# Peptides against a protein of PDB entry 2MBZ: the designs that were tried, part 1

All scores and structures are predictions.

Target 1, 143 residues: chain A of PDB entry 2MBZ
Amino acid sequence: GINLTPEEKFEVFGDFDPDQYEEEVRERWGNTDAYRQSKEKTASYTKEDWQRIQDEADELTRRFVALMDAGEPADSEGAMDAAEDHRQGIARNHYDCGYEMHTCLGEMYVSDERFTRNIDAAKPGLAAYMRDAILANAVRHTP
Unless a header shows other numbers, all headers, positions and changes below count from the first letter of the chain.
Peptide ipSAE is a variant of ipSAE made for these designs: the mean of its two directions, with the distance scale d0 fixed at 1.0 Angstrom where the peptide's residues are scored. Compare it only between designs on the same protein; published cut-offs may not carry over.
The geometry check fails a fold that doesn't show the stated peptide or that is severely misdrawn somewhere.

## One batch from the design tools (peptide; made by RFdiffusion4, then SolubleMPNN)

Design b1_p8_1_s1 (from b1_p8_1, 6 letters changed)
Fold by OpenDDE base, seed 1:
Structure b1_p8_1_s1 (fold): chain B 143 residues (1-143), chain A 8 residues (1-8)
Amino acid sequence: as target 1 above (143 residues)
Amino acid sequence: RLSIWLPI
């Protein structure tokens, strides 16, 4: 799991406890290269590393919300660029994330109510918007 | 904050 103290975990993640999903993540992803890469990479992460990851997530969320507020389509250049940055962020912080994997993650955001609820806390419909942007970005990069 | 978007 995440090698932070309970206090550090609270400071970074608040009421969300990523360790509560450890068993499910192992069941779902445990035999994948992505899981292995993530475990190896994050094993050395400090509190500051995890905080940076959360800050990046917040920034991305703000970008998507701003796009939605502006009425930009999910397949706009701006939305697709945000999706690409999301994919690259996953690659940088966790595991190699190809466009197929990214699309699968996008689908999870709308099919798993836990993800939907947490994402849409920022803005209703954000999960669906992100999914659509992720798909559009994948399409333009894999014609 | 959207901690849940962590894929793993």
Scores: peptide ipSAE 0.198, ipTM 0.817, DockQ to the pose 0.476
Fold by OpenDDE base, seed 5:
Structure b1_p8_1_s1 (fold): chain B 143 residues (1-143), chain A 8 residues (1-8)
Amino acid sequence: as target 1 above (143 residues)
Amino acid sequence: RLSIWLPI
């Protein structure tokens, strides 16, 4: 699990408790290399590491929202670049994240209502926009 | 925060 105190967890994650989903995560991902890599990598993460990860997520959220507000298509170069940064962030912080894996994650963002609701809290339709950008980015990198 | 962005 995340080796932070309850106070640190609250400061970093707020009302969202990632440990609440530990059992479900194990059921869905426990047999994957991604799960293993993530557990190994994050085991040594400090509060500052987790805060950095959240800050990166917030920055990406702002980028996607700005793109949507500007009317940029999800398959625009700007949106695809943001999706690529998201993929690379996952690879850096959690596990090897290829384009196929990334598209699966994007699909989860729209198929799991919990993800959809949380993401769309920033802007309605953001989850779908991200999914589409993720897919477009994968396509442009896969001949 | 979008803590739900954690892939696992």
Scores: peptide ipSAE 0.210, ipTM 0.818, DockQ to the pose 0.472
Fold by OpenDDE base, seed 2:
Structure b1_p8_1_s1 (fold): chain B 143 residues (1-143), chain A 8 residues (1-8)
Amino acid sequence: as target 1 above (143 residues)
Amino acid sequence: RLSIWLPI
């Protein structure tokens, strides 16, 4: 799990406790390379590392919301660029994230109500917008 | 806080 004190976890994640999902994640993904890579990378993460990850997530969220507010379609260059940055962020922080994996994650955002609810807390329809942007980005980068 | 988007 995340090697932070309860106080540090609250400071970084607020009301969200990632450890609540540890067993489910292990059961669903424990035999994947992604899980292995994530465990290996995050094993050394400090509070500062996790805070950085959260800050990146917040920034990305604001970016997508701004795109939606501006009326840019999910397959716009701006939205696809944001999706690409999201993919690269996953690759940097957690595991190798190809376009196929990224599209699968996008689908999860709209098919798993827990993800949808938490993402759409920022703006209704954000999860679907992200999914569409992720797909569009994958398409444009697939020869 | 939108930590739920973490893939793992």
Scores: peptide ipSAE 0.200, ipTM 0.814, DockQ to the pose 0.456
Fold by OpenDDE base, seed 3:
Structure b1_p8_1_s1 (fold): chain B 143 residues (1-143), chain A 8 residues (1-8)
Amino acid sequence: as target 1 above (143 residues)
Amino acid sequence: RLSIWLPI
């Protein structure tokens, strides 16, 4: 689904090969509006577009790690703002991401060991911290 | 640098 050469894919995604999960993604999400929107948006993405998305993810990771290192609670203003930026990034790059969807993604980060392992490579417990921040951000916007 | 999972 990603229109890059094998070399370009390696440069952008490294050891993670998104094509290995294409069938599972289609099975889980293929009938959703989110999947349709994502396919429509990303169809025209260049290598530079995918690299920007990865850079945004790296920046967000650094923000969350810094918050954890500073001892900021996951329901702090700083952590909730980072969670909001994460939600908005998904909305810009992939699909309309409401707070309900965002909380579901947060739960996936801690319930699917593949996501947990990937995220926690930056810092142990990061996936759980992100999940908690995502939930707190959703709660403050849906009282 | 970490490789991220795509949201979908």
Scores: peptide ipSAE 0.199, ipTM 0.808, DockQ to the pose 0.537

Design b1_p8_1_s2 (from b1_p8_1, 6 letters changed)
Fold by OpenDDE base, seed 3:
Structure b1_p8_1_s2 (fold): chain B 143 residues (1-143), chain A 8 residues (1-8)
Amino acid sequence: as target 1 above (143 residues)
Amino acid sequence: RLSIWLPL
């Protein structure tokens, strides 16, 4: 589904090969609005667009790691703001992402070992920290 | 790095 050469895909995604998950993604999410919106938005994405998305993810990772290293609680203003930026990034690049959807994604990060392993490669416990920040951000916006 | 594997 990503219109890049094998070389370009390697440059952008590295060791992670999204094509390995295409069939599973279609099976699990192919009938959702999120899947439809994502396919529509990303159909025109260039290599530079995909690289920007990866850069945004890397920046967010650095922010969360810095918060953890500073001892900031996951329900701090800083952590909740980072979670909000994560939600908005998904909304801009892929699909409408409300707070309920976002909390479901956060829970997936700690319940699916593939996501946990991927995220925690930056810092052990990062996935759990993100989940907690996502939940706190959702709570403050839905009293 | 976060995965682009939907739903992200």
Scores: peptide ipSAE 0.138, ipTM 0.802, DockQ to the pose 0.407
Fold by OpenDDE base, seed 5:
Formats: sequence, structure tokens, C-alpha cells
Structure b1_p8_1_s2 (fold): chain B 143 residues (1-143), chain A 8 residues (1-8)
Amino acid sequence: as target 1 above (143 residues)
Amino acid sequence: RLSIWLPL
């Protein structure tokens, strides 16, 4: 699990408790290399590491929202670049994240209502926009 | 925060 005190977890994650989903995560991902890599990599993460990850997510959210507000299509270069940064962030912080894996994650954002609700809290339709941008980015990088 | 963005 995440080796933070309850206070640190609250400061970083707020009302969201990642440990609450530990069993479900194991059921869904326990047999994947992604799960193994993530557990190994994050085992040494400090509060500052987790905070950085959350800050990166917040920045990415702001970028996508700004793109939506500007009327940029999800398959625009700007949106695809944001999706690419998201993919690279996952790869850097958690596990090897190829384009296929990334598209699967994007689909989860719209198919799992918990993800959808949380993401769309920033802006309605954001989860779908991200999914579409992720897909478009994958397509442009795949012959 | 979008903590639920955690891929795991």
C-alpha cells in the first residue's frame, strides 16, 4: 500500500482514499505487469512524490479544461499532446504504459462511473474528452 | 484533487 500516515494521505489525496480500493485493484490488475511495476516503484515513494504526482494530474486537468473551453477538438494537436504527457507520466511514475494500455485506461475513464464522476467534477464531459484525446494520440503514434 | 486518476 501507500506508505503514508493517515494525515499525509489526507493532505495529498483529500477525501479520496486509494487504500479503499486495494482489493478491487488486486482483482482487476493483480495479474498484470503494470501492477507489479507500480507496487515496486511506488513502495519507496514519499509524501512529496505523491504530491508531485497529484500536482501533475492537476496541471493536466487544467490543460484539458482549457482546451475544451477554447473549443479545441479532442483530436487536436494540443489535446493529443496533453494525452501523450499523461501517458508518459504514467510510465514515469507507475508502469510501462504503451498506447494500447493508455487507450484501455481512457476507456475505463468513461466506463467506470467512479472515474467519470471524479474526472467530470472538474468539467462535465472531461472524461470523454480525455478518452478521445488518448485514443487520437494513440492513433497518430500507431501505423 | 483527481486522486482517482491513479491507474491502480
Scores: peptide ipSAE 0.156, ipTM 0.812, DockQ to the pose 0.466
Fold by OpenDDE base, seed 4:
Structure b1_p8_1_s2 (fold): chain B 143 residues (1-143), chain A 8 residues (1-8)
Amino acid sequence: as target 1 above (143 residues)
Amino acid sequence: RLSIWLPL
């Protein structure tokens, strides 16, 4: 689990409390390799590690928003590269994330209203844009 | 910001 004090958790995650979803995550994913890998990797994470992960997420969000604001299609090289970096970030920090898994995550972003709402807080339509970019990136990497 | 959910 996340081994941070309540104050540290607030500093890193702010208003979003991942502990609120612990039971649901366990119920839905507790028997998966992804869950196991994530628990094993994150068990040793420090506050600085979690902060880095949040910073990476914020940077990726800004990058996608910038692409949307520039009018770049979700299947542009820029958008697909951002999707690839997203995939690699998940793989580095949490669990092995292949292209099939990544496309499933992208679909979840638009099918689970909670994800959609949280993502679109940065920009309306961002979740759908990310889903499309993730799919395009997966296609170009699946010969 | 991306949520710290599993899966992310």
Scores: peptide ipSAE 0.127, ipTM 0.796, DockQ to the pose 0.410
Fold by OpenDDE base, seed 2:
Structure b1_p8_1_s2 (fold): chain B 143 residues (1-143), chain A 8 residues (1-8)
Amino acid sequence: as target 1 above (143 residues)
Amino acid sequence: RLSIWLPL
Protein backbone atom coordinates (compact mmCIF):
# COMPACT_ATOMS: atom_id res chain seq x y z
CA GLY B 1 0.00 0.00 0.00
CA ILE B 2 0.85 3.67 0.15
CA ASN B 3 3.57 4.23 2.71
CA LEU B 4 2.14 7.30 4.41
CA THR B 5 0.87 7.96 7.89
CA PRO B 6 -2.86 8.42 8.31
CA GLU B 7 -2.25 12.13 8.75
CA GLU B 8 -0.19 12.34 5.59
CA LYS B 9 -2.80 10.40 3.66
CA PHE B 10 -5.43 12.84 4.76
CA GLU B 11 -3.29 15.78 3.75
CA VAL B 12 -2.71 14.35 0.29
CA PHE B 13 -5.92 12.52 -0.56
CA GLY B 14 -8.44 14.12 1.74
CA ASP B 15 -11.58 12.07 2.13
CA PHE B 16 -10.45 9.61 -0.52
CA ASP B 17 -8.64 6.59 0.89
CA PRO B 18 -6.93 4.61 -1.85
CA ASP B 19 -6.17 1.78 0.56
CA GLN B 20 -9.87 0.98 0.63
CA TYR B 21 -9.50 -0.36 -2.88
CA GLU B 22 -6.19 -2.17 -2.52
CA GLU B 23 -7.67 -5.65 -2.35
CA GLU B 24 -10.06 -5.06 -5.24
CA VAL B 25 -7.27 -3.63 -7.38
CA ARG B 26 -5.10 -6.64 -6.62
CA GLU B 27 -7.88 -9.05 -7.47
CA ARG B 28 -8.75 -7.32 -10.73
CA TRP B 29 -5.32 -6.25 -11.95
CA GLY B 30 -2.78 -8.15 -9.87
CA ASN B 31 -1.64 -10.30 -12.77
CA THR B 32 -1.05 -7.41 -15.18
CA ASP B 33 2.18 -5.68 -16.09
CA ALA B 34 0.58 -2.37 -15.21
CA TYR B 35 0.00 -3.48 -11.64
CA ARG B 36 3.55 -4.76 -11.29
CA GLN B 37 5.05 -1.58 -12.70
CA SER B 38 2.91 0.61 -10.50
CA LYS B 39 3.83 -1.30 -7.36
CA GLU B 40 7.49 -1.08 -8.24
CA LYS B 41 7.41 2.64 -8.99
CA THR B 42 5.26 3.75 -6.11
CA ALA B 43 7.14 1.68 -3.54
CA SER B 44 9.65 4.50 -3.22
CA TYR B 45 7.20 7.38 -3.41
CA THR B 46 7.27 9.96 -0.66
CA LYS B 47 4.48 12.19 0.52
CA GLU B 48 5.83 14.82 -1.83
CA ASP B 49 5.58 12.42 -4.75
CA TRP B 50 1.97 11.59 -4.00
CA GLN B 51 1.15 15.25 -3.54
CA ARG B 52 2.67 16.00 -6.93
CA ILE B 53 0.56 13.30 -8.51
CA GLN B 54 -2.57 14.73 -6.94
CA ASP B 55 -1.64 18.23 -8.06
CA GLU B 56 -1.16 16.99 -11.61
CA ALA B 57 -4.54 15.28 -11.52
CA ASP B 58 -6.22 18.42 -10.23
CA GLU B 59 -4.58 20.52 -12.91
CA LEU B 60 -5.69 18.14 -15.62
CA THR B 61 -9.22 18.17 -14.27
CA ARG B 62 -9.31 21.95 -14.37
CA ARG B 63 -7.96 21.88 -17.89
CA PHE B 64 -10.67 19.55 -19.14
CA VAL B 65 -13.35 21.54 -17.35
CA ALA B 66 -12.09 24.70 -18.99
CA LEU B 67 -12.26 23.03 -22.38
CA MET B 68 -15.84 21.97 -21.77
CA ASP B 69 -16.80 25.42 -20.53
CA ALA B 70 -15.29 26.91 -23.66
CA GLY B 71 -17.42 24.59 -25.77
CA GLU B 72 -14.50 22.81 -27.38
CA PRO B 73 -15.44 19.38 -28.65
CA ALA B 74 -13.76 16.35 -27.13
CA ASP B 75 -12.00 15.68 -30.42
CA SER B 76 -10.57 19.19 -30.58
CA GLU B 77 -6.84 19.68 -30.58
CA GLY B 78 -7.01 21.11 -27.09
CA ALA B 79 -8.95 18.19 -25.70
CA MET B 80 -6.77 15.61 -27.42
CA ASP B 81 -3.66 17.35 -26.10
CA ALA B 82 -5.06 17.18 -22.60
CA ALA B 83 -5.74 13.49 -23.11
CA GLU B 84 -2.19 12.98 -24.30
CA ASP B 85 -0.84 14.71 -21.21
CA HIS B 86 -3.02 12.44 -19.12
CA ARG B 87 -1.59 9.37 -20.84
CA GLN B 88 1.96 10.61 -20.37
CA GLY B 89 1.27 11.35 -16.73
CA ILE B 90 0.14 7.79 -16.16
CA ALA B 91 3.24 6.52 -17.91
CA ARG B 92 5.51 8.73 -15.83
CA ASN B 93 3.94 7.99 -12.47
CA HIS B 94 2.54 4.48 -12.66
CA TYR B 95 2.99 2.22 -15.67
CA ASP B 96 3.57 2.10 -19.39
CA CYS B 97 0.37 3.42 -20.87
CA GLY B 98 -0.07 2.87 -24.57
CA TYR B 99 -3.01 4.18 -26.51
CA GLU B 100 -4.83 0.87 -26.25
CA MET B 101 -4.52 0.89 -22.48
CA HIS B 102 -5.52 4.52 -22.37
CA THR B 103 -8.70 3.89 -24.32
CA CYS B 104 -9.53 1.05 -21.96
CA LEU B 105 -9.12 3.41 -19.03
CA GLY B 106 -11.37 5.92 -20.74
CA GLU B 107 -14.06 3.30 -21.13
CA MET B 108 -13.72 2.41 -17.47
CA TYR B 109 -14.34 6.04 -16.55
CA VAL B 110 -17.83 5.82 -18.01
CA SER B 111 -18.62 2.17 -17.25
CA ASP B 112 -17.59 2.05 -13.59
CA GLU B 113 -19.97 4.26 -11.68
CA ARG B 114 -17.41 4.89 -8.96
CA PHE B 115 -15.06 6.48 -11.46
CA THR B 116 -17.86 8.36 -13.16
CA ARG B 117 -19.10 9.80 -9.89
CA ASN B 118 -15.61 10.75 -8.79
CA ILE B 119 -14.71 12.46 -12.06
CA ASP B 120 -18.07 14.12 -12.63
CA ALA B 121 -17.81 15.70 -9.20
CA ALA B 122 -15.84 18.41 -10.96
CA LYS B 123 -18.35 18.78 -13.79
CA PRO B 124 -21.24 16.62 -14.99
CA GLY B 125 -20.27 14.74 -18.12
CA LEU B 126 -16.54 15.16 -17.56
CA ALA B 127 -15.90 11.41 -17.56
CA ALA B 128 -17.59 11.01 -20.92
CA TYR B 129 -15.73 14.03 -22.26
CA MET B 130 -12.42 12.56 -21.12
CA ARG B 131 -13.28 9.19 -22.64
CA ASP B 132 -14.06 10.81 -25.96
CA ALA B 133 -10.90 12.91 -25.87
CA ILE B 134 -8.81 9.86 -24.98
CA LEU B 135 -10.27 7.93 -27.88
CA ALA B 136 -9.74 10.79 -30.31
CA ASN B 137 -6.15 11.21 -29.16
CA ALA B 138 -5.52 7.50 -29.59
CA VAL B 139 -6.94 7.56 -33.10
CA ARG B 140 -4.81 10.48 -34.22
CA HIS B 141 -1.66 8.79 -32.89
CA THR B 142 -2.40 5.40 -34.41
CA PRO B 143 -0.90 5.03 -37.91
CA ARG A 1 -10.40 14.75 -9.06
CA LEU A 2 -8.92 11.84 -10.95
CA SER A 3 -8.81 8.70 -8.88
CA ILE A 4 -5.80 6.48 -8.40
CA TRP A 5 -8.06 3.45 -8.75
CA LEU A 6 -6.11 2.70 -11.88
CA PRO A 7 -4.54 -0.75 -12.12
CA LEU A 8 -2.26 0.72 -9.47
Scores: peptide ipSAE 0.131, ipTM 0.798, DockQ to the pose 0.473

Design b1_p8_1_s3 (from b1_p8_1, 6 letters changed)
Fold by OpenDDE base, seed 4:
Structure b1_p8_1_s3 (fold): chain B 143 residues (1-143), chain A 8 residues (1-8)
Amino acid sequence: as target 1 above (143 residues)
Amino acid sequence: RLSLWLPI
C-alpha cells in the first residue's frame, strides 16, 4: 500500500484520494498478476517516488490534451508515441504492461463511466482519444 | 493522475 502520512498523501495526491478506490481496485484486479506486481513494487515507494509518478501522469495528460488541441489524429505518430510512453510508465512504475494489457486498459477508459468521467475532466473526449492512440500504438508494435 | 486508476 501507499506508506505515506495523511499530510504527505494530501501533498502528493491532493483532492484525488487513491484510498477511495482501494476496494474497487481489489474487487476488479485482486486476483491478477498485475495487482500483485504493483503491490510489490509500490511497497517501497517514497513520497518522492509517488510525486514523480504523479508528475509523469500529469505530463502525459497535458501531452494528450495538447495533441487533441492541435488536431493531431489519435493514430498520428505523436499520439502513438504518447501512448507508448504511457505504457512504459505503467511498466516501470506498476506492473508488466504488454500491448494487449494496454489495449484492455484503453478499452476500460471508455467502457467504464467512472474512468471516462475522470479522464474527460481534463478535456472532453480525452478517454476516447487515449483509447484510440493506445490501440494504434499496439497495432504498429505487433508484427 | 491516470496512473492512480491502475492497480496500485
Scores: peptide ipSAE 0.144, ipTM 0.801, DockQ to the pose 0.435
Fold by OpenDDE base, seed 5:
Structure b1_p8_1_s3 (fold): chain B 143 residues (1-143), chain A 8 residues (1-8)
Amino acid sequence: as target 1 above (143 residues)
Amino acid sequence: RLSLWLPI
């Protein structure tokens, strides 16, 4: 789990508690390389590391929302670049995240209502927009 | 603040 005090967890994650889903995550993904890599990598993370990760996520959210507000298509260069940064962030912070893996994650964002609600809290339709941008980014990087 | 749900 995340080795932060309850106070630190609240400061970093707010109302969202990632450890709330620990059992389900293990059940769904415990046999994957992604799970193993994530557990190994995050085991040494400090509060500052987690805060950085959350700050990166917030910045990415703002970028996508701004793109949507500007009317930019999810397959625009700007949206695809944001999706690429998201992929690279996952790879850097959690586990190897190729384009296929990324598209699977994007699909989960719209198929799992809990992800959808969490993401769309920033802007209705954001999860679908991210999924579409993720897919478009994967396509442009696939021969 | 609002953040994305962790992938795992």
Scores: peptide ipSAE 0.151, ipTM 0.797, DockQ to the pose 0.481; fails the geometry check
Fold by OpenDDE base, seed 2:
Structure b1_p8_1_s3 (fold): chain B 143 residues (1-143), chain A 8 residues (1-8)
Amino acid sequence: as target 1 above (143 residues)
Amino acid sequence: RLSLWLPI
C-alpha cells in the first residue's frame, strides 16, 4: 500500500483512501506488468511524490474542463494533446502506458461507475469526453 | 476521489 501516515494520506487524498481498493486492484490486475511496475515505482514514493501526482491530476482535470467549456470537440488538437499528457503522466508515475492500454483505461472511465462518478464530479460528461479524447489521440499516433 | 491514472 501507500507508505504514508493516516495524517499524510488525509493531507494528500482527502476523504479518499486508495488503500481501500488494494485488494480489489490486486485481484483484478495483480498478474499484469502494469501492476508490477506500479508497485515497484510507488514503493519509494514520498508524501511529496503523491502530492505531485494529485496536483498533476487536478491540473489535467481543469484542462479538460476548460476544453469542454470552450466547446472544443474531444477529437480537437487541444483535447488530444491533453490526452497525450495524461498518457505520459501515467507512464512517468506508474507504468508503461501505450496507446492500447490508454484506450482501455478510457473505456474503464465510462464503464466503471466508480470512475465515472469521481471524474464527472468535476463536470458531467467529463469521463466520456476524456475517453473520446484518449481514443482520438491513440488513433492519430497509430501508424 | 480516484486519481485519473490510478486504476492500479
Scores: peptide ipSAE 0.146, ipTM 0.792, DockQ to the pose 0.380
Fold by OpenDDE base, seed 3:
Structure b1_p8_1_s3 (fold): chain B 143 residues (1-143), chain A 8 residues (1-8)
Amino acid sequence: as target 1 above (143 residues)
Amino acid sequence: RLSLWLPI
């Protein structure tokens, strides 16, 4: 579904091959509005667009790691703001992402070992920290 | 790097 050459895909995604997950993504999400919106938005994305998305993910990772290193709780203003930026990034690039959807994604980060392993490569416990920050951010916006 | 492919 990504209109890049094999070389361009390697440059952007490296050892991670999104094509390996295409069937599973379609199985899990293919009948959702989120999937439809994502396909519509990303159909015109260039290599530079995909690279920007990866850069945003890297920046968010650094931001959460810095919060953890500083000893900031996952329900701190800083951590919740980072979680909010994550939610808004999904909304801009892919699909409408409400707080309920966001909490489901956060739970997936700790329940699917593939996500946990990939996220925690930056720092052990990062996936759990992100999940907790996502939940706290959702709670403060839905009292 | 974060993976976004399962949720998108």
Scores: peptide ipSAE 0.141, ipTM 0.791, DockQ to the pose 0.438

Design b1_p8_1_s4 (from b1_p8_1, 6 letters changed)
Fold by OpenDDE base, seed 4:
Formats: sequence, structure tokens, C-alpha cells
Structure b1_p8_1_s4 (fold): chain B 143 residues (1-143), chain A 8 residues (1-8)
Amino acid sequence: as target 1 above (143 residues)
Amino acid sequence: RMSIWLPL
């Protein structure tokens, strides 16, 4: 689990408490390699590690929002590159994330209303934009 | 902000 004090957790995650989803995550994903890898990697994470991950997530969010505001299509090079960086971030910090896995995650962003609501808090339609960019990126990397 | 929720 996340080995931070309650105060540290608040400083890093703010109003979004990942511990609220611990039981559901275990029930849905507890038998997967992704779950195992994530538990193994994050077990050693410090507050600074979690803060870095949050900073990366914030930067990625801003990047996608900027692309949308600029009118860049989700299958543009810019959007696909942002999707690739998203995939690589997951792979680096949590679990092996191939293109098939990534497309599944993208689909979840639009099919699970909780993800949709959380993502679209930054900008309406962001979840759908990310899903489309993720799919486009996967296609271009799957010869 | 992207949610820290497995899967991410």
C-alpha cells in the first residue's frame, strides 16, 4: 500500500483519496499481473516519488487540455505523442503497459462514469479525447 | 489530474 502518513497523503493526493478504492481494486484486479507489479513497485515509493507521479499526471493533463484548446485532432502527432508518454509513465511507475492494455484503459475512461467524471473535471470531453488519442497511438505502433 | 486508481 501507500506508505505515507495521513498528512502526507493529503499533501500529495489532495481531495482524491486512492485508499477509497482499495477494496474495489483488489476485487477487480487482485489476480492480475498489473496489480502484482504495481504493489511491488509502489511498496518502496517515498513521498517524493508519489509527488513526482502526481506532477507527471498534472503535466499530462495540462498537455492534453492544451491540445484540445488548440483544436488538435486526437489522432494528431501531438495527441498521439501525449498518449505515448502516458503509456510510458504507467509502465515506468506502475506496471507493464503495452498498447493493448493501454487501449483497454482508454476504453475504461469513457465506459466507467467515475473515471469519466474525474478526468473531465479538467475539461469536458477530455476522457473521450484521451481514449481516441490512445487508440490512434496504439494503431501507429502496431505494424 | 489523472487519478491514481488501478488501473490508471
Scores: peptide ipSAE 0.117, ipTM 0.796, DockQ to the pose 0.413
Fold by OpenDDE base, seed 2:
Structure b1_p8_1_s4 (fold): chain B 143 residues (1-143), chain A 8 residues (1-8)
Amino acid sequence: as target 1 above (143 residues)
Amino acid sequence: RMSIWLPL
């Protein structure tokens, strides 16, 4: 699990405790390369690392919300760029994330209610918007 | 806030 004190976890994650999902994640994804890579990378993460990751996630959320508020379509250059940054962030912090993997994640955001609820907390329809942007970004980067 | 629940 995440090697932080309860106080540190609260400071970084607030009401969300990722360790609550540790067993389920292991059971569902424990045999994947993504899981292995994530466990290996995050094993050395400090509180500062986790805070950075959360800050990046918050920034991305605000960015997508701003795009939606501006009425930009999910296949706009701005939305696709945000999706690309999301993909690169996953690759940097957790595991190799190709476009195929990214599109699968996008589909999960709209098919797994837990993800949908958590994402749409920022803005209704955000998960679907992200999924569409992720797909569009993958298409434009696929020769 | 984006979830860090794997696979993210």
Scores: peptide ipSAE 0.121, ipTM 0.801, DockQ to the pose 0.428
Fold by OpenDDE base, seed 3:
Structure b1_p8_1_s4 (fold): chain B 143 residues (1-143), chain A 8 residues (1-8)
Amino acid sequence: as target 1 above (143 residues)
Amino acid sequence: RMSIWLPL
């Protein structure tokens, strides 16, 4: 589904090959609005667009790691703001992402070992920290 | 790095 050469895909995604999950993604999410919106938005994405998305993800990872290293609680203003930026990034690049959807994604990060392993490669416990920050951010916006 | 695997 990503219109890049094999070389370009390796440059952008490295050892992670999204094509390996294409069939599973279609099976699990192919009938959702999120899937439809994502396909529509990303259809025109260039290599530079995909690289920007990865750069945004890397920056967010660095922010969360820095918060953890500083001992900031996951429900701190800093952690909740990082979670909000994560939500908004998904909304800009892929699909409408409300707070309920975001909390579901956060729960997936700790319940699907593939996501947990991928995220925690940056720092052990990062997936759980993100989940907690996502939940706290959702709560403060839905009293 | 964060996964590009939907739903992200």
Scores: peptide ipSAE 0.122, ipTM 0.800, DockQ to the pose 0.438
Fold by OpenDDE base, seed 1:
Structure b1_p8_1_s4 (fold): chain B 143 residues (1-143), chain A 8 residues (1-8)
Amino acid sequence: as target 1 above (143 residues)
Amino acid sequence: RMSIWLPL
């Protein structure tokens, strides 16, 4: 799991505890390269590393929300660029994330209500917007 | 905030 004290976990993640999903994650993804890469990479992460990851996620969330508020289509340059940054962030921090994988993640955001709820906490419909942007970004990069 | 629930 996350190599932080309970206090540190609360400071970084608040009420969301990633470790509460450890068993399910292992059951669903434990035999994948993504899982292996994540375990290896995050094993050395400090509190500051996890905080940086959360800060990056918050920044991305703000970008997508701003795009939605501005009425920008999910297949706009701005939205696709945000999706690309999301993909690269996953690759940098967790595991190799190609466009096919990214598209699958986008679909999960709208098909798993737990993800939908977590994402839409920032703005209703954000998960669907992200999914559409992720798909558009994948299409433009894999014609 | 984005969830770090694997996969992300």
Scores: peptide ipSAE 0.134, ipTM 0.809, DockQ to the pose 0.426

Design b1_p8_2_s1 (from b1_p8_2, 5 letters changed)
Fold by OpenDDE base, seed 4:
Structure b1_p8_2_s1 (fold): chain B 143 residues (1-143), chain A 8 residues (1-8)
Amino acid sequence: as target 1 above (143 residues)
Amino acid sequence: RFSIALVV
């Protein structure tokens, strides 16, 4: 899995421990290409790589929260651009993430209550907002 | 905050 020491894991991930979900992730996605690609790609990641990924995730979270606070619709250009950056971030860091895959992830964020709770910890309704933005972004890129 | 746990 993640080749970090326990101390490094705590420093990078803090209270959100990804190891808590390792078994569930394997059970749900262990036979997918995405899982294989992610394991292969992340096997070489250093602490600095993981920290960068977390920094990107935190920045994206703040960006979506700011959009919500500003009252921007989830299908606004700003929200769709944030969704696109989310998709591209997944593609860079984890696995090939096309628009169909991205919409599936968005649906999971609202259909699995555990994911919803984790995401909405930043702001209530964030998971639903992201799902809607992801869908809108996919639609505009799929004529 | 999003992590790898949310994307595989």
Scores: peptide ipSAE 0.106, ipTM 0.803, DockQ to the pose 0.461
Fold by OpenDDE base, seed 5:
Structure b1_p8_2_s1 (fold): chain B 143 residues (1-143), chain A 8 residues (1-8)
Amino acid sequence: as target 1 above (143 residues)
Amino acid sequence: RFSIALVV
């Protein structure tokens, strides 16, 4: 799991405990390269590393929310750029994330109600908006 | 906010 004290985990992740999903994640994805890479990379992460990851996620959330509030479509350049940054962030911090993988993740965000609920906590419809932006970004990068 | 649970 995450090598942080309970206090550090709370400081970084707040009321959401990612380790709560460890067993299910292992059951669903334990045989994938993505899972292996993520476990390998994150094993050495410090509190500062996790905080940086969460800061990046928060910034990205704010960007998507701002785009939605502005009425920008999910296939706008701004939304696709945000989706690309999301993909690259996953690639840097967790595992190799190509456009196909990213598309699969986007679909999971809307097909698993737990993901949808967690994402939409920032803004209703955010998960669907992200999924659509992810798809659009994948398309523009796969001519 | 996003978490590692949203990654895998």
Scores: peptide ipSAE 0.108, ipTM 0.807, DockQ to the pose 0.451
Fold by OpenDDE base, seed 3:
Structure b1_p8_2_s1 (fold): chain B 143 residues (1-143), chain A 8 residues (1-8)
Amino acid sequence: as target 1 above (143 residues)
Amino acid sequence: RFSIALVV
């Protein structure tokens, strides 16, 4: 699992316990290249690395919320650029994330209620907005 | 926020 003390885990993740899902993740994805790459990359992560990743996620969330509040369509340049940054963040921190993989992740955000609840805690409909932006970004990069 | 455990 994540190599942090219980105190460090609480400081970084708060009410969310990532260890709660470790067995499910292993059962569902343990034989994938993405899982292997993630384990290899994160094995060396410090508390500061995990905090940075959370900060990046929070910043992206704020960016998407701002776009929604401004009435920007999910296929706007702003929304698609935010989706691209999300894809690149996954690639840097976890595993190779092409546009098709990213689209699959976006669909998971709206099909798994646990993801939907977690994302929509920031703003109702955010998961759907992100999925749509991810799809639009994938389309524009696959002519 | 996004869940790290659920990214993979």
Scores: peptide ipSAE 0.097, ipTM 0.797, DockQ to the pose 0.453
Fold by OpenDDE base, seed 2:
Structure b1_p8_2_s1 (fold): chain B 143 residues (1-143), chain A 8 residues (1-8)
Amino acid sequence: as target 1 above (143 residues)
Amino acid sequence: RFSIALVV
């Protein structure tokens, strides 16, 4: 799990406790390479590392929301670029994330209501917008 | 926040 004190976890994640999903994640994904890579990478993460990851996520969220507010289509260059940055962020911080994997994650954002609810807390429809942008980005990079 | 949940 995340090797932070309860206080540090609160400082970084607020009311969201990622460890509440640890057992489910292990049961569902424990046999995947992605899970292994993530556990290996994050094992050495400091509070500052986790904070950076959260800051990156917040920035990306703001970026997508701004695109939506501006009326940019999810398959616009701006939205696809944001999706690409999201993919690269996953690759840096957690596990190798190809375009197929990224598309699967995007689909999960709209298929798992827990993800949808969490993401859409920033803006209704954000999860669907992200999914569509992720798909569009994948398509343009896999001709 | 979804970054951690994004992993798997």
Scores: peptide ipSAE 0.102, ipTM 0.803, DockQ to the pose 0.394

